# Designs tried in a protein design run: peptides against a protein of PDB entry 3WG5. Part 270

Target 1, 218 residues: chain A of PDB entry 3WG5
Amino acid sequence: LAKNIVYVAQIKGQITSYTYDQFDRYITIAEQDNAEAIIIELDTPGGRADAMMNIVQRIQQSKIPVIIYVYPPGASAASAGTYIALGSHLIAMAPGTSIGACRPILGYSQNGSIIEAPPKITNYFIAYIKSLAQESGRNATIAEEFITKDLSLTPEEALKYGVIEVVARDINELLKKSNGMKTKIPVNGRYVTLNFTNVEVRYLAPSFKDKLISYITD
Target 2, 218 residues: chain A of PDB entry 3WG5 as posed
Amino acid sequence: LAKNIVYVAQIKGQITSYTYDQFDRYITIAEQDNAEAIIIELDTPGGRADAMMNIVQRIQQSKIPVIIYVYPPGASAASAGTYIALGSHLIAMAPGTSIGACRPILGYSQNGSIIEAPPAITNYFIAYIKSLAQESGRNATIAEEFITKDLSLTPEEALKYGVIEVVARDINELLKKSNGMKTKIPVNGRYVTLNFTNVEVRYLAPSFKDKLISYITD

## One batch from the design tools (peptide; made by RFdiffusion4, then SolubleMPNN)

Design b2_p27_1_s3 (from b2_p27_1, 17 letters changed)
Fold by OpenDDE base, seed 4:
Structure b2_p27_1_s3 (fold): chain B 218 residues (1-218), chain C 218 residues (1-218), chain A 27 residues (1-27)
Amino acid sequence: as target 1 above (218 residues)
Amino acid sequence: as target 1 above (218 residues)
Amino acid sequence: ESQVQKNEKTKPVILPITFADIRKLKA
């Protein structure tokens, strides 16, 4: 019997190779238990592009729907977080959250100024983010503007422009609103209709290693 | 019996990780005692964006209404203080206070000049502040202008423009005016009608540690 | 044996705001 289980896990902080390991672990647990979905509560200012691309690929390879939920209020799916969201099966945002600001940079100078990416890199990520949006049936023009204009959106704007699918205050409202929605990308080659009727919500805690690394990176 | 208690605490100075600890401590005490609300008397010129965002999250996670009160006269909720206010359940200002001036900066140069934030960062905070305003049913246009124009408002202007809910001279007037108001954001998923009929006011003092750190950071 | 200093390819960072920058950012 497919356990009517929805997993919820939190990913907070910079997108790094360690963040990839968290995504992989959480999704793997949910896959092993044949969950209906996993909801990732995401709060990130961005991070490494390589880690981001690996995370997107891991989400797309998931055997179950991966829902990115920008939560709690005050959280962001900024930069790399936007790419991750656009690569997912469903995007939700809580009120008081943000998405966007996706222009790639090479890093920060010693004085804290941004080191700009060369046009070649910027253009690569424009193509990449547009592809993610197009594949998911989301607004590719706005996705491009996340880079070209460093655009950032509210949940209401993101919903209005067709960047995200759900605005929800909490997990219960998210489950209620997303019930009966189709995934924006396929799961195992098929678009899945989400069924959140009578689901058990299971929270995944960070591993001890996850807690330690988050503590060190804070 | 829900103790008809309203806590009042003061937070003064720069927004830092220590300010987060103060918010967390004060709100936790009020939560433990099942208070009707906590009023935070806020006077800040701003501070760190990370600490500010964490404070907003902590307020939104509160089990009780958190009222930001820009007090006493001459106080400000400037920059980070404006975001904190916009993230709260109710904003009040005393006469002779100010709110706004929210443009993010990277810091100050050795000569005291402002190091401007890159457009990417500015746009992120525009989206963030607009989201806080929209979530709370407050004026998102003015919230944006707090950044784009470095706008600062008087209490009367802020009330007129729908940025804040109450202008009050003291705690007693605040309690009287806010009695029967609904919170601008939910508490435990529900909008709460404030009941300040026959409340006991309890003042929370800074911890010894709080006093020491405020003394060192001043 | 020319020590080709592996130019650590500054891996593109898609950061609107690094936590480091948010930490440095004053609002």
Scores: peptide ipSAE 0.029, ipTM 0.279, DockQ to the pose 0.063; fails the geometry check
Fold by OpenDDE base, seed 1:
Structure b2_p27_1_s3 (fold): chain B 218 residues (1-218), chain C 218 residues (1-218), chain A 27 residues (1-27)
Amino acid sequence: as target 1 above (218 residues)
Amino acid sequence: as target 1 above (218 residues)
Amino acid sequence: ESQVQKNEKTKPVILPITFADIRKLKA
């Protein structure tokens, strides 16, 4: 019997190799306990594309459903965060959050101006984000526009356009609304119907290392 | 001007972490030279799913078209090899080769019997292989049957059913037949029309390490 | 008062490619 357990963990800040380690740790814990799902409360301005792609792959390889929840109000799944969300089994957003702005860049110049990615790189990520959307049955046109127009959406818009699955104010509302939903991508090769009836919510604390890095990168 | 250069390299044997290193090395060399494409002559009975997924990702991240060529006659893209092929920009097969037999297993028992993968794992790879087929515009039904029926196909069948793009006897025929074809997945985010007019073919030799590991694993 | 959410400059995605180790299944 799958323990009627849902894990909740927080990931905040820039997407880096360390963020991959956080995702891996959190998902691994939830997998070991045969959880019904893990909810990752995500707040990110973006970060490294390499780390992002590894995170997407780690989510896709999860033995349990991984729900990306853009939370709390004021948070964003910006840039790399949008890719991660689109690669996940379910996307939820809290009111007052945002998703999008996915145009890749090479970095910032000394004057703080964006160093543009060459068209070859931009086009790569257009194809990549569209693939994530298509695989998950989400809006690939909007996914492309997250790059080509640097589009950002509200939760309500993202839901309306078929980018995300749930708008929820808190974990309890998320569990209630997502109960009976099918995952947008397979879990262990099957689309899973989420069962959040009589679940225990378990929170995963950030490691000491997680806290230290957040302090350094903030 | 893209050098009218096509690289050719061989990958033979079980798919392992070392096979990933081979793919990465070969593709990186071809990327550095801005090659028109790299053709990987593949002969594999399968191997590790983790390594396979990393290889697929490495191919998808390639800056140049990666063509998987099941070669020579008698070779196979079995199990993990089929996934790699389906994740590539173009699949070719030589006459007398095979593709398929993709059912995941946990391993072999002491008596040589297969230890079956649990349904959750099998279903994961069903979804994964179908995704690869769908993204590449290849036959997702047959891709599923590579697992569910342990199906193996001839080159002629695979071509007929829309699993592969080319049947070719040698590199010259492959280049001729694939000239003007579009990649089945994006390269740097764009579907590329292959241009093999007046190309130089460059062969990449296996490293000393590649030779040694092949000797140990065979 | 429409709280103009200060467009915090989204730090866009930079492409170094780093690969992570995936667990031991056989296929």
Scores: peptide ipSAE 0.027, ipTM 0.213, DockQ to the pose 0.117; fails the geometry check
Fold by OpenDDE base, seed 2:
Structure b2_p27_1_s3 (fold): chain B 218 residues (1-218), chain C 218 residues (1-218), chain A 27 residues (1-27)
Amino acid sequence: as target 1 above (218 residues)
Amino acid sequence: as target 1 above (218 residues)
Amino acid sequence: ESQVQKNEKTKPVILPITFADIRKLKA
């Protein structure tokens, strides 16, 4: 029986236009090889809203399931990372990770204080995040509270509240637990049942450019 | 039976004078071919009020039904996009999209803060957006709240409140659900019943100029 | 019939959520 391929790639750091290029490259490689899925090991404190929205669109346009895996322990899908996760086909988190804190800001003042987004912008992102949650059959109330209360959740809390689908310690446990799950959003207009019974895991290394930008933005 | 043609075109990015040219070009092509309708896949954060008003007029002068479809998932008909949608013959939204946040502003300060429009301008746009909603038989109270509360809605909320007519995942579902619907505003002085039973879908590609401006404004 | 004075150059009202703003937004 031909082994289905699952790609695994890492995206770490601030969400920027370069992060979009990483997502696009990784998903494209996995699409070209007709992978069963791609797992993105995500660790982000957040970043640019424009890049985030583009990444969400790119995920939703994927010809294969995109699994966001908040990994390793100590990682977060914070702010923009939460939106990206909510826009994906399946969300997993490792123990010791976090998700949430989605309140948009205009930036930081010279003293490091947050410059608040005007209500208009905040309300836009509330509608946006709720829409992502509703489309994926995830908890839209909690998605809203990620903004309005700047809520952050543990994996266990996020699973309990119906924000995420899997808590897993590693890729092997993730594959085992997600096997037979339906994607939370369509792939090419259809909900896909994940088949991880006989898969080959292929790791995509960051490009040299990927490494350089992570180094500069860190 | 001669297949009726439905054109599909994409308009993405800020609403500008160039966006008007896109609408005008797309609608003109569809008019020339006596299309059953044109569907505009709209993704906009907003833009210039002058361009928006011109676009609304161009839509209302169309010889064929203009369907605004907020698409793909993650897209929005924000600010100016909401006015454009409310001025159209039918509004559809994909899951994962948003509409609203219509409060006019004068611009942004150097620090990125919103420069508020004076009450005179705000009141003008309240009257304008309410007029668009009333003319189209859509919820004028919510249309006002898009300004006064900077309200943003999900597709499901917008449908529930009578702001939009269709929630659809793709063009095929849109055609299926909108088949037999009457336009919300007249076409050449008459409300048209949409006939999508035997249609050919034709996609209008963005011109090179369209692509270039999207690239620069992105 | 309050004559909306035609001549005041309606300063371009930017309907706010400009892509430029989304670009400046951190989430």
Scores: peptide ipSAE 0.026, ipTM 0.318, DockQ to the pose 0.074; fails the geometry check
Fold by OpenDDE base, seed 5:
Structure b2_p27_1_s3 (fold): chain B 218 residues (1-218), chain C 218 residues (1-218), chain A 27 residues (1-27)
Amino acid sequence: as target 1 above (218 residues)
Amino acid sequence: as target 1 above (218 residues)
Amino acid sequence: ESQVQKNEKTKPVILPITFADIRKLKA
C-alpha cells in the first residue's frame, strides 16, 4: 500500500520576502510528491505585512494541505505568524507556545518606541484578519481582538476560543489528533479529510540559502 | 452554437498610470473579440487618485461588461481599488479578501507618518465615491464611510451591506452566481443581463512590460 | 481638470494603503 507522505519543514525568524521563498519551495516540493500534507513548524516574532500576505496567498493556492504548527515549546506565531496560521488549512500549537499580537505598526522610532499605524492601515488589517478567520471557520471576534487588544493566547486558550484546531506536543501527536479532520479551507476548491493512518514523515532540510538568510536576519 | 467568450486578466499592485494602460489593453482586447464580459482579478493596496479616476472612466466607457473580482484569497481592493470596483459593471470578492479604506492622503512624511489631505480634497472624494455608489445602485452610505471612517469590509459584510454583488471562491463559481445578473451600470447606454451559460474562459497574460513594471513597483 | 487634479499636479493625492505602506508595515 503506497504510504501517504507528510512533509515537515521549519520556518523560523522574521517574516520577509525570503520567508515567502521558503514557503513556496517547501510547498512546491510537497505538491510535486503529491503529499497528504505539509506541516510547517513555525516560530516567528512577526515581520513584513506584504510578505505575510503573499505567504497567505501561496498557502491558499497550495494543491496540498498546509498545516501550520507553532513548535517547539517556547515558539510563537506572533503578529504576521498569526495571519499565516489563520490563512492555513489547519493550525496546531505545542504546549508553551503563543499566538496573536497582530496590531500593525509602521516600525520603531530611534528610541525603540513603536510608531503606530494610522487607523486606515489598522482597519485594513482588521478586515483582512477577520476575513481569514471567517473563511477558515475560526473565531473572527478573537481575530479582530488580536489587533484591537493586541491579544496573545496560549494554545489552550486558542483551542478553547476556536482559533486553532489542535494542541500537540510533537509531530506524532499532531498526526494522531489531526487524522480524520477536515481542512479549514479548501484544497484546490475542496475541503479535504486528512488521512494520517499510514504515513511516512519526511523532513525537509533548509537550503544553504535558507540557512544563510536566517543567520543574517537573526 | 458560438460560445460566449469571457476574458480573465489579472491586475496586481499599485494603481498608477501604468495600471491604466493595463486596464485599457485588457478591455480593448475583450471589446475587439465581442466578449460577453471581462473579469479583472484585482489585488491592489491602492495608488494614485488621478490614475484611479482615469481607470473608472475607461471602465465606464467599455463596450463590454467589466467585472472586478477581488482575487485570490488574501487579495484586496483597498483604497483606489474600491473606487475602481464601485465604478465597474459588477463586483465580486473571494473569501479571505477585503475592500475599503478609501480616505485620500497626500503621501507620507520622512518618518512614515501620513500627510493628511486637506478637507477640500477629502470632501471631493466623498462626493466622488458616493456618486459611483449611487450610479451603480450600491450602498452610498457605506461608500462614504470608506472615507469618513476608513472602513474596510470582508466579502460577507460587503455583500450584506450591498456594496458588492457576488462572493465567489473561483472563476467558475463567479460565472455561475453572476449568470443572469444585470450590470450595475450601463454598457453602451444599456443595462446588460450577463449570459454565462455556455462560455469559454480565456486568460489574458500580462505583457512583458506589465511584468517589468510590476517587478519595479513591487 | 478638477481642482483636485490641479492640486495633484503640485501634491499628488494618494489613495493608499499602498504597497509602499504595506511594505513599511510590520505585522
Scores: peptide ipSAE 0.036, ipTM 0.297, DockQ to the pose 0.078; fails the geometry check

Design b2_p27_1_s4 (from b2_p27_1, 16 letters changed)
Fold by OpenDDE base, seed 2:
Structure b2_p27_1_s4 (fold): chain B 218 residues (1-218), chain C 218 residues (1-218), chain A 27 residues (1-27)
Amino acid sequence: as target 1 above (218 residues)
Amino acid sequence: as target 1 above (218 residues)
Amino acid sequence: MSQVEKNLKTKPSILPISFADIRKLLS
């Protein structure tokens, strides 16, 4: 029987292979305790595509709903963060956050200029991001425009356009608004109705390693 | 009301941008006529990843069930074909066909040797193929092994391992065996129970353009 | 993977590349 527990964890900074380890650790803890869900407070400018795809897959393999919450105000789910969000069971954003800017780049030149990805790569990511949007019943046209127009949206815009499901100021409002919502992707092959009635909220602290790496990469 | 019509179309050869156009055309025709489903008889050695991903997306956006049928005997859903199959509402294989061999390559050298994809690319496709398998409730471990071990399976093996849903010798057997099965991915947000009772089977011919391109690429 | 493939990023994050796109990048 699912414990009436919701875990909350923070993931901040660039998406790297280490960020995958963070997602894996947090989700595993929540799975082991048969939590009702895990909320990941996400604030990222983006990062590595390989790590991002692995994270998306880890979320999709989760035995419990994984909610991506772009938080706090001023945070972003930029670039890789958008893909991760679109790959999750539910997306929430705090007012004053943003989502989008998903155009792939090869990197930065020594002078700080963006090295553009070739059209083939861009098209791949268009297909990929659209796939995530479609699978989750979210706005695939806007998902494409996150790349083609390097579009960035406010929470209100993202909700209006059907990119996200919830605008919430804090965890309590998120739980209240998402209660009774169905996951946008299946959990163990089933779309799950979230039940946040009388839940215990449990915050997961970053490991020492998590703290150290965040410090080095920021 | 869905017409008791099942469309059957053939897609053969390398997966290219033109193959996307074929899928789009065939599915659109079947959608417009509110068919119960479309069966795509697929025989491919693989092809372009970009085209493959677009095809997967087009299938997932279909308003009707899209059944991938690896047919006739001797055919394969190799490489890109496996991804397409895993992205579909139902997979069938004829005896004497194969599925798998999904390891990404950069291409062929002038001497015909395979140019290996870098680990990052390989890992991306591992994540992608596992995602398709998970979304469709199919064997994600085997899906990974299609890449990591360059695994190829017979229809009997693929069925046994939960990669596919049906082994059928012909269209009639396919309809009979798949009758009453649920789609492995949703149609318009719902898992659909296939109803092939008293259906009209209608074959879609390739366009002149389809024939010409198949001839040029074969 | 070519150095280019390894370095594929989404702006501001790095995003993965399709087989065809990877093939084209490495080509």
Scores: peptide ipSAE 0.025, ipTM 0.203, DockQ to the pose 0.142; fails the geometry check
Fold by OpenDDE base, seed 1:
Structure b2_p27_1_s4 (fold): chain B 218 residues (1-218), chain C 218 residues (1-218), chain A 27 residues (1-27)
Amino acid sequence: as target 1 above (218 residues)
Amino acid sequence: as target 1 above (218 residues)
Amino acid sequence: MSQVEKNLKTKPSILPISFADIRKLLS
C-alpha cells in the first residue's frame, strides 16, 4: 500500500550524466518509502541526448508515479526536458514556463553557430519523441513539431494541444488538480490513479554533491 | 521437446565484437536448456557493421527462436539494431521505443559531420537489409527506406507497416501476444509456432565481463 | 552556460564500416 506521501525534488540546469544520478537518487528514495508519487520540479535548457534517454528510461522504470513539474515560473523544459516530460507519468507546468524546442544538434561551432544533426539523427529523434507521445497518449503531431518546427509552447497551449495534463501555480494546486488523474504511462505495468487526498508533502534536498555540481555547471 | 522455459537477457549499448559475444553466450545458454525461446531486450544506438552481420548470422543459426524486444520504453533498435531485429525470428517493441536509421557511414569527421559511405557500400547494405526483410516476410520497401530516407519508426508504425510483429509493454504482454505466432524465419529449417502457454521466464544476468565492458563503453 | 549546453546534443546512431570491411565488400 502506498503511503500518503508525495516527494518533491528539484532538478535544475543542463541534462547530464549527473542529472541522471539525481533522478535516480530521488526516485529511489520515493520508491523505498512507497510514496504515492514524486514530483520533480524541472528547469532545464536541455543537455545531452544520452543522459536524456537514460533519464526517460529511469522514469519509466519507476515503481511510483513520477510527475514532471516545469517550475517555477520562468522555468523551461526545453529540448531534453521535453523528452523527459513526455516520458513521465504526468506533466504539469506552472504559468510562465515553456516546453519544446527539441531539435537535436551535434553541438556548436567555434563561432557559436549550431551544428545541425544529419537527417539520420533528426529522424531518429522524431521517431523517438513521437513514440514517447504515443505511449503516453499525448499529442504526437505536436511532439514531432517540437523538432521539425522548433516549436515551443506555453503551459496553456501545451494543455490545449494535449501535450501536458496540468497547469498549476504551485505544488498545492498541482496536487489538487492531479488528484484522481490516471498516470499517462504505466507504473509497474498498471495505470495508476493518483490519490492526493490527505497527503504529506516531503521535500528532498539536494545532496552536497548536487550542490557542488550545480555550482560548477551553472 | 522444448521445455516450457523462455530466457530473457538484456543487451544494451553499441554493437561491437563484445556484443556478439553476449548474443552468442545468451543464445547458447538457451539452446543448451532447450528453451522455447530467448527474448533479447535490445537497446542500441548502432555500432559496427561487421559485428552486426555476425550477430545476424548467430541469430539465424540459433537452434531456438530468438525474439528481439526493443525494450524498455526509451530504448531503440537504431542502425545496426534494426538489421539485427530484421534478422531475428520475431521482433517486438515496447511503446516509446524506435527502430530504423540504417544508413551506413564511414564515421564522423572532426567537426562531427558524417562521413558518408561510398555508393557501393550503401548499395550493398540496401541489398542486405532488403534481403533480411524479404527472408523474414517483413516490409522490404520500408527496410530500404531505413537506409535511403534515414527512416525511423515508432512501434505502432513499424507494426502497421509490417516491419515488426508485436507491440508489448512488458515481457508478460509479449509472451501473451506472441503465443501462437510463427517465427518469421526458420529455426533449424522449420518455422516454429511459439508456445508460451505456462512458460517459466528465466532471466539471464550479465557476466562480470559484460558489466566491466559496459562500464568502459558507457 | 555555453550555448552548447542549452541544446539537446545528439548521441548519433552509427553504423560505421571499417576500412577492412570496405575492402572485403569491394572485392
Scores: peptide ipSAE 0.019, ipTM 0.247, DockQ to the pose 0.090; fails the geometry check
Fold by OpenDDE base, seed 5:
Structure b2_p27_1_s4 (fold): chain B 218 residues (1-218), chain C 218 residues (1-218), chain A 27 residues (1-27)
Amino acid sequence: as target 1 above (218 residues)
Amino acid sequence: as target 1 above (218 residues)
Amino acid sequence: MSQVEKNLKTKPSILPISFADIRKLLS
């Protein structure tokens, strides 16, 4: 029986339109091979809200489960990264990572101070992040607090509060722990039970374009 | 017996004069084929007030029911999108979407800060949005709060408060749930009971012009 | 519609969500 395939790819840096292209490429490859899932190792400080929303849509349109894995230790799914995670089929975090801090901002002033978003925008994103949490059966109260309190969580806290599904040290532990879990959102209209009992792990290398984008955004 | 036709089209991005042309084209096609309804999959952050008002008028002048469907997950009917929805014959939302945040603004300053609208203009739009809600038998208090509080709602909240009529995951569920519902505003002077028991779904592709507009507005 | 009304934008700004201090989050 052909081994189930799990793809692993890395997305690092700021969330931009180019990050969308990375997600789209990675997911498309995994879809074409009818993978059991794709794991996206995510490390982001945040980025553009438009790109973030497009990425969430792309994940939700995936024909296969998309697992966001905040990895390696020291990584974060900060700001836009949290929204992306909340829009995914499963969230995992490695020890020593963080998630949250989702308050929208207009940017930074010349003196480096944050330019706060107006209430209209803040409320929009509160509704948006709550909807993502609710749709995925995750803690919508905490999702709101990621904005209202600028809350950031450790993996252990995020697991405890029902924001994420798995704490795992590496890909092997992630596969082991997530085996038999149901996706938190549907795949092609159906909740999928993950089958990681006999899988081939395939790592996707960054394209030349991916490398260039990372260089520009770092 | 010839199957009832339901058209589905997508409108994404900023609301502009070009968005009006999209609405007009889509609705006209559906009218010409005597469709049971057209479903507009809407994803918008908002846009111009003039274009929005023209779109509302075009919807209200439709010879067939126009259903606004905030779709896919992660989409929004923000700002101008909310007015458009409130002006339509039926509103549906997918899980993970949002509606609201309707406060008018004059624009953005060079530093990215919002330029607030004068009270006279704000009051005009309060009256306008309330009228849309009242005419459609939707929650006019919440409609006002979309402006005064910059309120945004999840699909579940919007349904609960009587802002929208349907929460649906996809077109099939939307058709199923909306079957037998009466339009919230009249079609050619009559409230129509939707008949989705035996329908052919026809997707309208974006025109070249539509694609160009999307590219310019993104 | 007045000229002022025509110039009105109902745009929720798609704002960059940037957090300066990742270090404070990992701390």
Scores: peptide ipSAE 0.031, ipTM 0.300, DockQ to the pose 0.107; fails the geometry check
Fold by OpenDDE base, seed 4:
Structure b2_p27_1_s4 (fold): chain B 218 residues (1-218), chain C 218 residues (1-218), chain A 27 residues (1-27)
Amino acid sequence: as target 1 above (218 residues)
Amino acid sequence: as target 1 above (218 residues)
Amino acid sequence: MSQVEKNLKTKPSILPISFADIRKLLS
């Protein structure tokens, strides 16, 4: 019997191998408890593409729906965060958040200037992000423009253009609005209708390790 | 008047953003002195693909030939190191070194197991490594097999298959054998014939920062 | 935190896949 549980966990900061470990840990806990879904409150300026692609794969392999929620107000799903969102079962954003700005860069020079990616790399990530959008039935043209124009969107724009599925102020509103929606990608090979009727919300706390890493990286 | 100087610098360890900084610093010094070339003695088990791609781009933007020399015996240009080598103006290997093993992975799980890359990622890196091989007139089939078969080669095999240009025991033999060879990629838009006649060899030492980072990462 | 993570001073960026040696990330 699926427990009427929805897990909520926060992932904040740069996307790294550690962020993958956080996603893996949180999703695994929710899977083990046969949760109806897990909501990841995401606030990221971006990060490493390798970690990002691993996270996308981990989400796609989830036994339960993974909802990316750009939260709280002032948060972003920037760069790598956008790819992660597009690879998830449902995207929500709080008012005052942003998504996009996905132009790949090779890194930063010692002086802090951006080192541009060669066209081949840019084109790869264009193909990749478009694939994520297409597979999830989201706006692939806008997904491409997140790279080619380094576009960033508000929640209202992202909803309007079919990039995201929900604008919600808080978890309760998110659950209410997303109830009855189909996942945008399959869970175990099938599109699942979300059922948030009479669910218990369980918050997952960062591990001590998570707190330590966040403290060191802040 | 081009100073008849060849710089030699060592880059050892994992490929990271710091490794990019090392490449950038070393190449910049050699460029400023109008060196005939810089030889990078490379020993790496691999590292980050982002840093790798940045390094490749930095090499391709060099105003002077950049020679990757897998050295000393026991060293490797593994994984990311192979891509860097294939992106360079000339590849040399010492006897007892290796090159290859380029299968992309998403990372390591907490238990140390490899997290496999999805086919889309693998296919991207196949296309990328083949492009580097093709652009440099090196064996693109073997380059692909560095990924698809996770192939590793000896210097003799790599030379035989047209992956590298020189097998040399030391810097003096390398200079002697590579003298008169054309770069495998252009320098400032032109293929340059290497001239190591009456050159002064200058060794670049790691910065204090380089030593500190190496000490911390070892 | 892996030694690699501690040394990561990367600004927010999309950077391609790591070929990192797993053994050093877990140490």
Scores: peptide ipSAE 0.024, ipTM 0.214, DockQ to the pose 0.286; fails the geometry check

